# Designs tried in a protein design run: peptides against a protein of PDB entry 7Z53. Part 55

Target 1, 150 residues: chain A of PDB entry 7Z53
Amino acid sequence: PRIKNQADCIPFFRSCPACPGSNITIRNQINALTSFVDASMVYGSEEPLARNLRNMSNQLGLLAVNQRFQDNGRALLPFDNLHDDPCLLTNRSARIPCFLAGDTRSSEMPELTSMHTLLLREHNRLATELKSLNPRWDGERLYQEARKIV

## One batch from the design tools (peptide; made by RFdiffusion4, then SolubleMPNN)

Design b2_p16_8_s2 (from b2_p16_8, 6 letters changed)
Fold by OpenDDE base, seed 4:
Structure b2_p16_8_s2 (fold): chain B 150 residues (1-150), chain A 16 residues (1-16)
Amino acid sequence: as target 1 above (150 residues)
Amino acid sequence: SVEEAIEQAQQWIAEN
């Protein structure tokens, strides 16, 4: 939680100082300190959820993206389909349901939503590149390899 | 990989 010896750490303005001796890069450490995000939060820790997070319409190994909205052509998280969706109840005028992600907290914390979105885009980017490099790979292989790289 | 870095970072955070 807290850095034990700040004297041995490199101070940063945007986050907690990065301490040497870690196997992670300084930038990765900064990002981790700003947001505690597990990749499992993107892909889902349970198999049924993981399947729901994937784009099953093709063999490109992609994660599902929002079908209603995009961010200047870039992907957003898909919406969940919850009975009594709490996100819809909070702001009925906006009519924006909760996002579907590996963690239900994705819609509760904007920081997590942003990170999930970025990792979603990264996965799909990697899957696309892998498809280009390995045209014979099926969707499952592309998905798994991209997941491993992420 | 990003995942590995995240895992390492999470471990670091947990230990500190």
Scores: peptide ipSAE 0.026, ipTM 0.427, DockQ to the pose 0.033; fails the geometry check
Fold by OpenDDE base, seed 3:
Structure b2_p16_8_s2 (fold): chain B 150 residues (1-150), chain A 16 residues (1-16)
Amino acid sequence: as target 1 above (150 residues)
Amino acid sequence: SVEEAIEQAQQWIAEN
């Protein structure tokens, strides 16, 4: 574990603690299942946020990706547009804004950032495959069907 | 598969 003090628990998504040396608790399982079912960590729980997380420039049903950076050609989360961006304030020299995701804590926890990135890529992969299989589907249909699979 | 991946990730994080 990363934490040297094994008595400490680290923050986890859906406000669950991760305690070193412990198995997944019932609470963790319930919260994980809930997040999996609603996929709010990826797609957002509020409609305005959900729209901002989508690529609305085409009818491919894709989630928005970072327009400035890629990971060896693979997609990264888009940047948020915060008036007072805490990520910019904490590291002024790097000038890297916070990422935009369904969970506002995505930039605060590297584990969440990585997971959201993977699920972003998975959604876009699924949407692309669904478009190939169903060329007549519009962006809304592709987005919703891909969301159901994720 | 996503659910399984999440569970595995949670277990890995908890143990490391």
Scores: peptide ipSAE 0.020, ipTM 0.444, DockQ to the pose 0.026; fails the geometry check
Fold by OpenDDE base, seed 2:
Structure b2_p16_8_s2 (fold): chain B 150 residues (1-150), chain A 16 residues (1-16)
Amino acid sequence: as target 1 above (150 residues)
Amino acid sequence: SVEEAIEQAQQWIAEN
């Protein structure tokens, strides 16, 4: 895609803001966007990560959501638990840790964070609807079926 | 439908 705001710097959470005027920045942004459109990145490619991204407190097949913050009642990505959280170091005044997602770059670019958040909400919406339609399904079934639809 | 939307987005990204 053509970056139109080349004069502006894009804020990164895990690193310094990058100005799209740099070829390296443009390439990284394009690569991140192209790879991000894969919804599988929301669920994690590794089993340990995938489990951490799920809500295991019930049998609703939901992805984990932020337990501290919401966006006007809507879900946000859960926070990661890093000893040396780069997001906290990037902006010490904000005191916002990195988000946990299937893509480690989720907190690097706001666009990635936004899309992951939307897909999180969509998954949970689908899982909730599937639970209503199939009340006997357990959490694993709901999770997998919702994942297939996404 | 979400997958289709993602495919459309991917196509848009490829073209721009």
Scores: peptide ipSAE 0.019, ipTM 0.420, DockQ to the pose 0.023; fails the geometry check
Fold by OpenDDE base, seed 1:
Structure b2_p16_8_s2 (fold): chain B 150 residues (1-150), chain A 16 residues (1-16)
Amino acid sequence: as target 1 above (150 residues)
Amino acid sequence: SVEEAIEQAQQWIAEN
């Protein structure tokens, strides 16, 4: 969805016009977020994790998205498949599993979860746009090029 | 809790 809270604008998320970036305080906060967020937290630093974070069912170069929930049609992080899921163990009645992200702590910090979700959406947006511009590119090329831009 | 964090994150995402 469109970012309504300008204080939490993501500089890498270029599809949202709601972030003016003209306010110094907002810009400083954005810069702080960019310094904190490493791409490895989104894509995974280990190859097995990186592969699990990708949508390998097609050649669109997309990251995997949640198959159970969406946010008004927008993507959410996929759930992890842990034997001893700490999120499920925290509140057994809620039965909400942990999200799968490049950082294993993504589900423990709302800020990280939100950031990773936005970057997930941005990656998929970029991959989609790159596919439109370069129809001959395969999924690996699209994924890598989108990853470089993010 | 982790559950509360997830709910807060999802709420934030839904609002933005």
Scores: peptide ipSAE 0.021, ipTM 0.444, DockQ to the pose 0.039

Design b2_p16_8_s3 (from b2_p16_8, 5 letters changed)
Fold by OpenDDE base, seed 1:
Structure b2_p16_8_s3 (fold): chain B 150 residues (1-150), chain A 16 residues (1-16)
Amino acid sequence: as target 1 above (150 residues)
Amino acid sequence: SVEEEIARMQAWIAEN
């Protein structure tokens, strides 16, 4: 959901407005939704987060994937490393920690989780294809070019 | 396909 009356709102992430009276949860949701246009929800809008979302173990320009679980061989979002993991606290029976993504709502809304996952897979697919076409490109080049295509 | 799924998600985002 988006804010319909934007008269009293200010720009909040890109050109999307947010009202000061909105609580943090609503603003985070708006950020997550609006970031889909430029896929910043996948790559992260901040450099430290962006680095944490990348696979730095090779020069393939890939985003990091879950190391514990896969979906029938397909990649899943990596887990975050939160001390007090709210995902573990809210659903103690599931025992699944929060996912790490470009925004903090990746584990809150199934739609966002799925979207993040799909774009993660697409990025890695593109990076792999670009590596095949351009074997001499390093990981940074592959990452950036794939990001531009996504 | 992934593209169709993304389109559905974009539509959902636009409605919310």
Scores: peptide ipSAE 0.018, ipTM 0.451, DockQ to the pose 0.024; fails the geometry check
Fold by OpenDDE base, seed 2:
Structure b2_p16_8_s3 (fold): chain B 150 residues (1-150), chain A 16 residues (1-16)
Amino acid sequence: as target 1 above (150 residues)
Amino acid sequence: SVEEEIARMQAWIAEN
């Protein structure tokens, strides 16, 4: 899509130049968008990944956020820790590693990056509200309840 | 609400 309002843009960093018009690319994007219905692409389908996507430094039930960058004070996806990071290899001058998300393609497709970022923010917003409503809930409860509501 | 977020993102994508 053509950027009309850059002030409302969610910044993303692409790992590789996706071939627009490729049937594979189009299919992957469509499938990924459909998978957001159950939010598995955000939270991860495997337990180890799901744990890595969470903020384990507190009992607020939050997802981890980027520690280097924000979007006008709003959260961005955390960076992954990859051997031979393809995002760094694609654009060496930018020095932006791949994002960590439930979908490993998060940094390849800006649409996925944007959606994941949006849902990350929504989860953390919900978890915060749930904490306010239920101050006795621990981080696990907050995380699970927010995940259900998203 | 994932469905609402998807709808909002789709609108955003249409505009950007």
Scores: peptide ipSAE 0.020, ipTM 0.461, DockQ to the pose 0.027; fails the geometry check
Fold by OpenDDE base, seed 4:
Structure b2_p16_8_s3 (fold): chain B 150 residues (1-150), chain A 16 residues (1-16)
Amino acid sequence: as target 1 above (150 residues)
Amino acid sequence: SVEEEIARMQAWIAEN
């Protein structure tokens, strides 16, 4: 993905040890939604959510994927299971429930959903390759190593 | 629809 709107950049603060404390350099970093990989948005910051995002049916260290839909054979984010699903309420004709991701905003905008989807695919790709390279690694090891690489 | 969402995602992927 390419950054189209520089106004969407997130400022980053850095201080130079050689500079006075009041001299803080503020840099605009590229938008986190398109360029900066925050693992928490994919994997979740809480353990219960993280577990729900994983494919626990095997020892391949994979993230869970949508069981109803695919994109030309490629994975999509799994759906959440909410009692009163706001996504279903927003557009009743679409009948698309909220996606389950590390960031609840994943269902709010296509860009974020796309990034989550891409990183989901990347994680699963990495986990698959790591399994090939390290056949004795269990699912936890594969998951964690892939998570570190992503 | 899901197809529309996929299309939006694909469009975004193509642009980024």
Scores: peptide ipSAE 0.017, ipTM 0.427, DockQ to the pose 0.028; fails the geometry check
Fold by OpenDDE base, seed 5:
Structure b2_p16_8_s3 (fold): chain B 150 residues (1-150), chain A 16 residues (1-16)
Amino acid sequence: as target 1 above (150 residues)
Amino acid sequence: SVEEEIARMQAWIAEN
């Protein structure tokens, strides 16, 4: 399913736009579901990406959040730093780049963006709570423990 | 806005 009635949309980029008879969308959805089970879409399946998704500026075990926007005080996914950002090219007036997540499809499907955002918030919530309960835990432990719970 | 879109997406997830 797809989000309906998007009046003012973030410039999302679909990998295969206007591909008649293509199974790309369905395939991506299936892959997304599979990745969701192991939360790799949130944390990244590879170490370099995983590190880029973390807030390494402190020892709070947090995932990185958007530095430009918030949702009523709540965190949003950070933006990627793509040189040729397809999201920027989709709508040049909006000038909103693609989100950075554990899966590159996060900006292709609004559903994924939303889910990743929610899980980002949940992780950071858990990490914060764990920090409160275990003040001596370092950022690595907080991150790992929160990741296991999510 | 980005915030509004996220809100809409969150609402959609809650409904679906």
Scores: peptide ipSAE 0.017, ipTM 0.458, DockQ to the pose 0.028

Design b2_p16_8_s4 (from b2_p16_8, 5 letters changed)
Fold by OpenDDE base, seed 2:
Structure b2_p16_8_s4 (fold): chain B 150 residues (1-150), chain A 16 residues (1-16)
Amino acid sequence: as target 1 above (150 residues)
Amino acid sequence: SVEEEIERNQKWIAEN
């Protein structure tokens, strides 16, 4: 089962931990974020990474989400599987690995993590809506179409 | 149905 991390802080490599309710927050509309964000930071610029960022367990065209934690029921970025995980080395007590995102710096800057998280949620929302509107679309098409909208 | 697929997806996410 997933753990709601309402009281948990997420350590970041070379940065302060991000805690719910902390002063380190971004309050931007998703549309405003996308205007200044390279989508490759979210989806990955390389195909192998892009595939790893996707939920390939179904045909819903979703991005993968964290399997261990949620933010008040909302999706978080999935953890990466790094052999030498710098995030784990930063705070061994917290035992929070680096997030997997299109940008390798996702776990270095809480702002990037937050932004990527929001875009992850938006993508999955859009993919879900597109599935409802186009039931015959497969996961690839849903993913691509949602990516275009984000 | 689409709703069933979404539910299955959410269930899978919750269980893993």
Scores: peptide ipSAE 0.019, ipTM 0.506, DockQ to the pose 0.114
Fold by OpenDDE base, seed 3:
Structure b2_p16_8_s4 (fold): chain B 150 residues (1-150), chain A 16 residues (1-16)
Amino acid sequence: as target 1 above (150 residues)
Amino acid sequence: SVEEEIERNQKWIAEN
C-alpha cells in the first residue's frame, strides 16, 4: 500500500520523519520495503499467533498495540510474554522484553522492529478508514481487508 | 445501503 497520509509524519529509521506526500523519496522507499516484506512476519503464519497479534477487545479489526509505551503518541508493537524472555536476558539492565510479532526475530534486528512498527500503524490506519467507509463490516472483515492492502 | 458502502470502499481502495 501507499501511505498517503499527509497530515502526519511517521518516524522512520534513526528517528527521521517519513512524511507521505511531502517527501516522495522516503515514501517510495517505504513502498519498496513493504513490497519485499512477507506479510507473515507482521500477521503471523499460524492462527494462534495471529489471534494474539490482534486487538480482540472490539470489532475494529485492529492489531494489538503496546499498552505501556508509545512513540510520540504513535503505536508500538506489543510486548511478548515469554518465560525466560531472551531480550530481558540479553540486556538485563534495560529490562525491556521482546516485542510480539509474526517473526520471532523482530526484537533482534532494529530494521525488522521498525518495519513491523510501520506496518502495524499502517494496518490500523487502514482498518480505521475501512470502518469509516464500511460501517457494517465486522472486525474480521476489517482485519482481513486491511491485511490484503498492507 | 451496504452496496453503496462497498462501492465507496472499492473507489477508496483504487485511489489509495
Scores: peptide ipSAE 0.021, ipTM 0.500, DockQ to the pose 0.022
Fold by OpenDDE base, seed 5:
Structure b2_p16_8_s4 (fold): chain B 150 residues (1-150), chain A 16 residues (1-16)
Amino acid sequence: as target 1 above (150 residues)
Amino acid sequence: SVEEEIERNQKWIAEN
């Protein structure tokens, strides 16, 4: 089974005031989003970023998750640690930092954040299941195999 | 697919 989409309200840093897809049905919007987001946007295309997106505190092959917030017990994207966080600068009252993802625009568009969150959860679900099926695999193997499936 | 991966993993476990 795959993780289904769930919405949440989060303050975002917007780079553009316009909203695309106003003339597109909900189904078409989802399909367009699914085709737009690829694995590189979730895992990072460069190794240094990819490592920062992983949970390196154990050998479970998991992606890092938010340690401050959860969505009814479900994982959310981790926050980035930027010196000059544009998300914090844009809305100082909300005080929500930018999310850390494979795409730097993850906090600029809620639809990207939502998809990244779903894929994050799916990866971690797969990695967990793979660990139970393959107890001899280390974190690197689990991470890579889960990434291949996603 | 996940199912195919599970099958592959079980085979791998049997061989290792």
Scores: peptide ipSAE 0.017, ipTM 0.474, DockQ to the pose 0.021
Fold by OpenDDE base, seed 4:
Formats: sequence, structure tokens, C-alpha cells
Structure b2_p16_8_s4 (fold): chain B 150 residues (1-150), chain A 16 residues (1-16)
Amino acid sequence: as target 1 above (150 residues)
Amino acid sequence: SVEEEIERNQKWIAEN
């Protein structure tokens, strides 16, 4: 976007790491909260990861969903394929692998997992509706347009 | 709706 007037800008604030008297605990919480706003946690910052997060089996522009489990018909995050999966090691009885997401912290914090799940569902919903509105769009276009909206 | 979201997004892109 081209910013013509500074007054038209919406200010965004982040915590300053070098601020005097900063509380690390509070800072961590603020960083966690601000990370929820960043959709890159869902899509991934690196292209190889981003590709792994997508459903490439069709031209619907969808993010990959869990193939083993659903939440009352609603999508869940796909499982990662880690050689040494810490999630499986922590609870061997549950046998639930770590989730695959754009942020490795997603499986460490339930709140992050929930947010990722919601944004996953929203992306796929948007992509589906965009397909109905624009039937000639391919998977890449659908994915990118949905990503822009999220 | 998706249409409204697209419109909002396009407006945002045009303004920024």
C-alpha cells in the first residue's frame, strides 16, 4: 500500500526489548499476544514450510487438515512428521503427535493451537467461498487471496 | 461475506 497521509495510518505497537525496567514475564506475554495477530504463524515464514502446510492434492487453495481426526466435522491441524516427536514422548498413552503449523510453538501452547485451528478453518472457508465466486481461479490464486484476507 | 471481505481488502490495498 501507498501511504499518502501519516494520519491515515493505524499505529501498531510492539514491546521494546531494551526498555529499562522491562519485566521479562510481561514481555513474553505481550510477545505471545502479538504473535496471535500474525497470520504467518499459520502459513509459515519459509516457503518449504508453507508448501507443507498446504493441500496440494487439488486446486482449491486449501491448507492441509488433519486426516485422522476432526472436531465434530470441523478441521484440525495436520500432524507434523518429526523424527523425534516430543509430543509423542511426553504422553505415550495418548499417542498424539505434534501439530504442524507455521510456528513451532503451536504445540507448546494450547491457545496458539486453538488460534491456528481457527485461522486454518477460516482460510479454508474463505478459499471455498472464493472458489464459488471465482470458479476460474486456480489453487494458487485461491490460496493467496484467502491468505490476504486472513 | 467473502465479497465484503474482498471489498474491504481491496480498499485497504488501495489506501495503503
Scores: peptide ipSAE 0.017, ipTM 0.451, DockQ to the pose 0.021; fails the geometry check

## One batch from the design tools (peptide; made by RFdiffusion4, then SolubleMPNN)

Design b2_p17_1_s1 (from b2_p17_1, 7 letters changed)
Fold by OpenDDE base, seed 2:
Formats: C-alpha cells, structure tokens, sequence
Structure b2_p17_1_s1 (fold): chain B 150 residues (1-150), chain A 17 residues (1-17)
C-alpha cells in the first residue's frame, strides 16, 4: 500500500480491468511516454477536448482539476462526464467515474492516470510560475507557454 | 531527466495502496 491516508485519496478503478496481456499495457504506456514531447495525452489532440481540459473560470492558464477529490492536497484529474461511463460500470460499488485527460486511456491504466496527473500538476505549476514572472499575460498566453514547456 | 522522473513517479503511483 502506497497511500498512507486513504481517506484523502480517490480510489482508482480501471475501466478495462481484464487485460491479462502485458503486451498491450506496455505498448500503451510506451506510446504515452513517447508522446511526451507534444503532450497530447495531457492537453488533448482535439480542440473541444482541449477546452474541456482547461480551467476557464479565470485567466491563469490552468488545466482543470478534480473538484471533489485531491491526492493528499495535490490535484487530481477532473472527472469525465460520460453517459455510459465504463469506469462506473466496471465497479459499481466504487462509483468513481472516469478521469478526463487528453486521451480516453487515462482511466484504463493507473500508470497513465499517474502520468497525466503529474503532468497536470506540472502544467499548473508552470502556469502559476509564468503568471508570477509575466503578470500581464492572459490565460491563453499562460496556457500556451506552459504547454510548450511541459 | 524530467521524463525519467515522471516515469518513475508514474510507476510508483500506479502501485496499489
């Protein structure tokens, strides 16, 4: 057990638990890691998704974070709003919906969820720092500049 | 590198509690 205080953490349940083949998992992980340069897994490759991943409530250029849960005070990915949420269907008792990230794999593998979460935090950290360094930058500028650095 | 650190952290975070 890695989580010291489970009460402060959201439980993770993958949307596709029955993948006994290690090969597919490894490939997906590698693909996500190789896409690190463009970070499309974090920001989304489609503009509508990209917008949904952003915090549009302010001009801080932040990515949206989970509004219900945190990881010991640290940000988690926001929940998706799927009608037929596979994460909910795979474990009805947990009642944890899929996370929203740059790709739908975010809730399929804990490793990818972790990566997305870390990069989310990094983006928001960078955006915050950039705001401090460049107070006149608006949210779009902050978002784009942070995205370039990530 | 940052990537390596993230990979390591991702692995760690992926472990069950």
Amino acid sequence: as target 1 above (150 residues)
Amino acid sequence: SEREALELEATRLALPP
Scores: peptide ipSAE 0.020, ipTM 0.518, DockQ to the pose 0.033; fails the geometry check
Fold by OpenDDE base, seed 4:
Structure b2_p17_1_s1 (fold): chain B 150 residues (1-150), chain A 17 residues (1-17)
Amino acid sequence: as target 1 above (150 residues)
Amino acid sequence: SEREALELEATRLALPP
């Protein structure tokens, strides 16, 4: 078993069963995704979504993070607020909603989730560093500059 | 590398509990 503490687990929604994949398959998928890295997959392609993906509670230019769960102290994607949340529908006992990301498939594919999570962390790391380097920058500037680097 | 980290994380998340 991969998970040390199942109480800390976040179940994922699958739109279809994963094919019995090799490590190569996983790698290929990630390669395809990383080659696809336009910012829209992480930051959202639409402004309303982009705003929802941001932490707007401060001027740090951060992306929003999960408020319920962390991965060994590290950030996870925030939960979405879907009317018909497929993650809730597929596992009613878990009562854990889908993640919110620029790509709506974030909770369907753990591979995507991982990438988004890492890029989230990277963005927030960059924004934090940029804040340190440029303390007078507001949240918008920090967000945009970090987004450019990612 | 970043890609390596992504692959590692993808593997971690793809594995069963």
Scores: peptide ipSAE 0.018, ipTM 0.545, DockQ to the pose 0.030
Fold by OpenDDE base, seed 5:
Structure b2_p17_1_s1 (fold): chain B 150 residues (1-150), chain A 17 residues (1-17)
Amino acid sequence: as target 1 above (150 residues)
Amino acid sequence: SEREALELEATRLALPP
């Protein structure tokens, strides 16, 4: 997957560095990213944060997604719920909160945001497939198994 | 399982960019 359409995305969200081309080329680039990226940036390195990054409203093992915006129907990172949100303060007109991710830099670096977004989508895709293959798995199992694959 | 791995790989290959 890649960022499909940035025209209707939130102001500071950018596409990943993947170049236009064949699906194979794009996939290879994504795979290269996952090879050296610390997954803790996506899932959180601490349990409290990790829980906040999950969709706990069901037993599907999904990561939480943005409830206000999508990228041509595809998921974006959820917003954080900071009282004094620095992202809101940097641009009053945009009124876009900071993203919630396993890495606080996600809102500071659009490139990192893009990568996290891709991995979010991949996790949720995997969890969905795992649910299909293993319908009796609960949300915890689905989440953990998808996390292992990512 | 082996089956799961194969099916997931097939799905991954079909994943839209």
Scores: peptide ipSAE 0.016, ipTM 0.500, DockQ to the pose 0.036; fails the geometry check
Fold by OpenDDE base, seed 3:
Structure b2_p17_1_s1 (fold): chain B 150 residues (1-150), chain A 17 residues (1-17)
Amino acid sequence: as target 1 above (150 residues)
Amino acid sequence: SEREALELEATRLALPP
């Protein structure tokens, strides 16, 4: 969730936000980081893209993950399906297409790729937990609730 | 945060379906 009262905080210090009357903890820092993350970079700002970023093969509310590769058993971003994939064109021998994310720049900026990967994993973790807690929720509800938490 | 997420989840569990 976003910090409700930004006026009482010094937001321009990314690493050490200072808020009067609050104990700065690791959790507070995480909250600050997630509060300033544009969710559109993870979930997409347009509905067609958002649908493509979701796992629609089940009712678990998950984001789509890479079907070809994993990182030591952990999820990676799915590949995009670009006609003239710039990632394939840049390194023709590697044959690795661009990742699909809410921001098309994800594959061009490794820092974004890493962040998107972590947030994808977090979303899927949250959705899984929400499913366990609320077995009657369908995929749409699970997806939306997990998205609200991220 | 995970704490806030859990609190939110707990709140939702307390609500009627």
Scores: peptide ipSAE 0.018, ipTM 0.503, DockQ to the pose 0.029

Design b2_p17_1_s2 (from b2_p17_1, 8 letters changed)
Fold by OpenDDE base, seed 4:
Structure b2_p17_1_s2 (fold): chain B 150 residues (1-150), chain A 17 residues (1-17)
Amino acid sequence: as target 1 above (150 residues)
Amino acid sequence: SAAEELELEATRLALPP
C-alpha cells in the first residue's frame, strides 16, 4: 500500500519526503527520479545552451517555444538545428526534428519530452505572472526569478 | 516549486499501493 501519512517520511530533497519502503528497487527508482529533476534539463547547464533556450526577442524572461506547433494553444519545446538530425532520419515521413532542451535526451524518451514541456510551460507561466506583479523587471530578472521558483 | 511538485508526484506514482 502507498504511504498516506507523510509523518512517516523524512525530508529527502527540498520539501519532498523520503518514505520508507521494503522494496529497494522502488527506493532506487525514486532516488533516481528525484536526483534527475533539478530543472537543468529545462534551462541547460551550460551558458551557451541556456541562452539558446531563451526567448531573446523580448524582455519577458521567457523560454523559447516551438514556432511551428502548439498543443491546443499551449507551448511545445522548440526544435533544435542539428546537422544530420537523428530524429529526422528516424522518421522521414513525419519530418519532425529533435527538440531543443537542456538535456540532449529530451527527444529520446517521450516521458522526458513531456516533463520538459510541462516545466517549460510552468516557467513561462511564472515569468508572465512575475511580469504582471513586477512591471519594472527586465527579461533577465524575470527569467532568473522564474527559474528559481521552478 | 514546480520541480518539487513534479518530484513529489513522481514519488507518489512510483510507490506501491
Scores: peptide ipSAE 0.040, ipTM 0.520, DockQ to the pose 0.023; fails the geometry check
Fold by OpenDDE base, seed 1:
Structure b2_p17_1_s2 (fold): chain B 150 residues (1-150), chain A 17 residues (1-17)
Amino acid sequence: as target 1 above (150 residues)
Amino acid sequence: SAAEELELEATRLALPP
């Protein structure tokens, strides 16, 4: 284990059980691989979703991060704002809502959640580096350039 | 590439014990 403090763990929660031998799990893994090249699982394939995944509070071209939890100071995926959140309804004792990602399956499989988290961090890292190298770039350009590199 | 960046960042990710 890379971390020993449980407080630093990524709060993985699966809204639906994903058995390794189930057709659902196989399909999700294949879909994740097919979308890996274009990184649509991170940025979203639809413009409204893509905008919701961005940090619009500044001109740094960043993706939105979780406002409640961090992993030892590192970013986690933001929570979705669903009216009837299936993650909350499935396990009321956990009280962890679904994560928001470009792939709606992010909370179904912790493996996908981990991958999305890594790519989120990498995008924000790249955007930060690009801002340092190009201080005159606005948030839109930083976002697009970082997205192209990922 | 996304694959390369993922592998690099994975070394920094905190995994549960």
Scores: peptide ipSAE 0.024, ipTM 0.576, DockQ to the pose 0.042
Fold by OpenDDE base, seed 2:
Structure b2_p17_1_s2 (fold): chain B 150 residues (1-150), chain A 17 residues (1-17)
Amino acid sequence: as target 1 above (150 residues)
Amino acid sequence: SAAEELELEATRLALPP
């Protein structure tokens, strides 16, 4: 198996009635994919959300990553800080909060979570590479340029 | 590039644990 330590795994639980293969799930996935053009599902279309999705602790232009968990050393989406987190309410024993992403539906469908995770990783990869190529760029420049490439 | 990364990473994630 790819995952060696099961204790480090994050169980995914849906907080809304969106079953795989349902028309609702398909519609939501299609909508998310259509937003791929501007990648707003990754970066957020609203400024406050966009800022919350960024790693503001440095000038590397990175998106924020999960501080508690990784997937075989790779980044996961950060958790949201909702007071009444529907993901926590879905499965109280798991105690896994909703992920924070540009699309608020990220934790409703595993497919969206996966896509957002992959694009998060890609952004951070690009930002890292851009930093290497352009060491004088600040975090804002790196973030924006990586965002344009994604 | 994002699409390419998505395809490659999706393949990786499809592997069993």
Scores: peptide ipSAE 0.025, ipTM 0.526, DockQ to the pose 0.038; fails the geometry check
Fold by OpenDDE base, seed 3:
Structure b2_p17_1_s2 (fold): chain B 150 residues (1-150), chain A 17 residues (1-17)
Amino acid sequence: as target 1 above (150 residues)
Amino acid sequence: SAAEELELEATRLALPP
């Protein structure tokens, strides 16, 4: 293990592909994961931040995505706009600002960045699917319903 | 669904012990 002090560790168990998995076991693991995922880290705990994390240019209920970069066509987190951007200060040559997320630590921990990116993509996927299923829903409805599913 | 994707991604990661 990478961390020597296991008392401070949250145990993570990966599924064994060779182990017979029941649907019940998978569902229990999913439920456990969802119970520990605070959606506020993705959507923001405060209304001003939550609004800034949304794509307000349309009525699709989407979260905002990076306008400068993509990952092989897949969405990345939008950039924040900070006075003294620590990401810019620590690496002046890269000129890459910190990402904007519900958790301000998203750019400080690559694990959080990855998780937030995945959840961003999932939200937008869900919102898109919900729009297809419910074409009369406005952006607010789509956003809220997708948020509930995430 | 999001939890499923996270678990899938975690499974793919080769995390050092």
Scores: peptide ipSAE 0.034, ipTM 0.557, DockQ to the pose 0.026; fails the geometry check

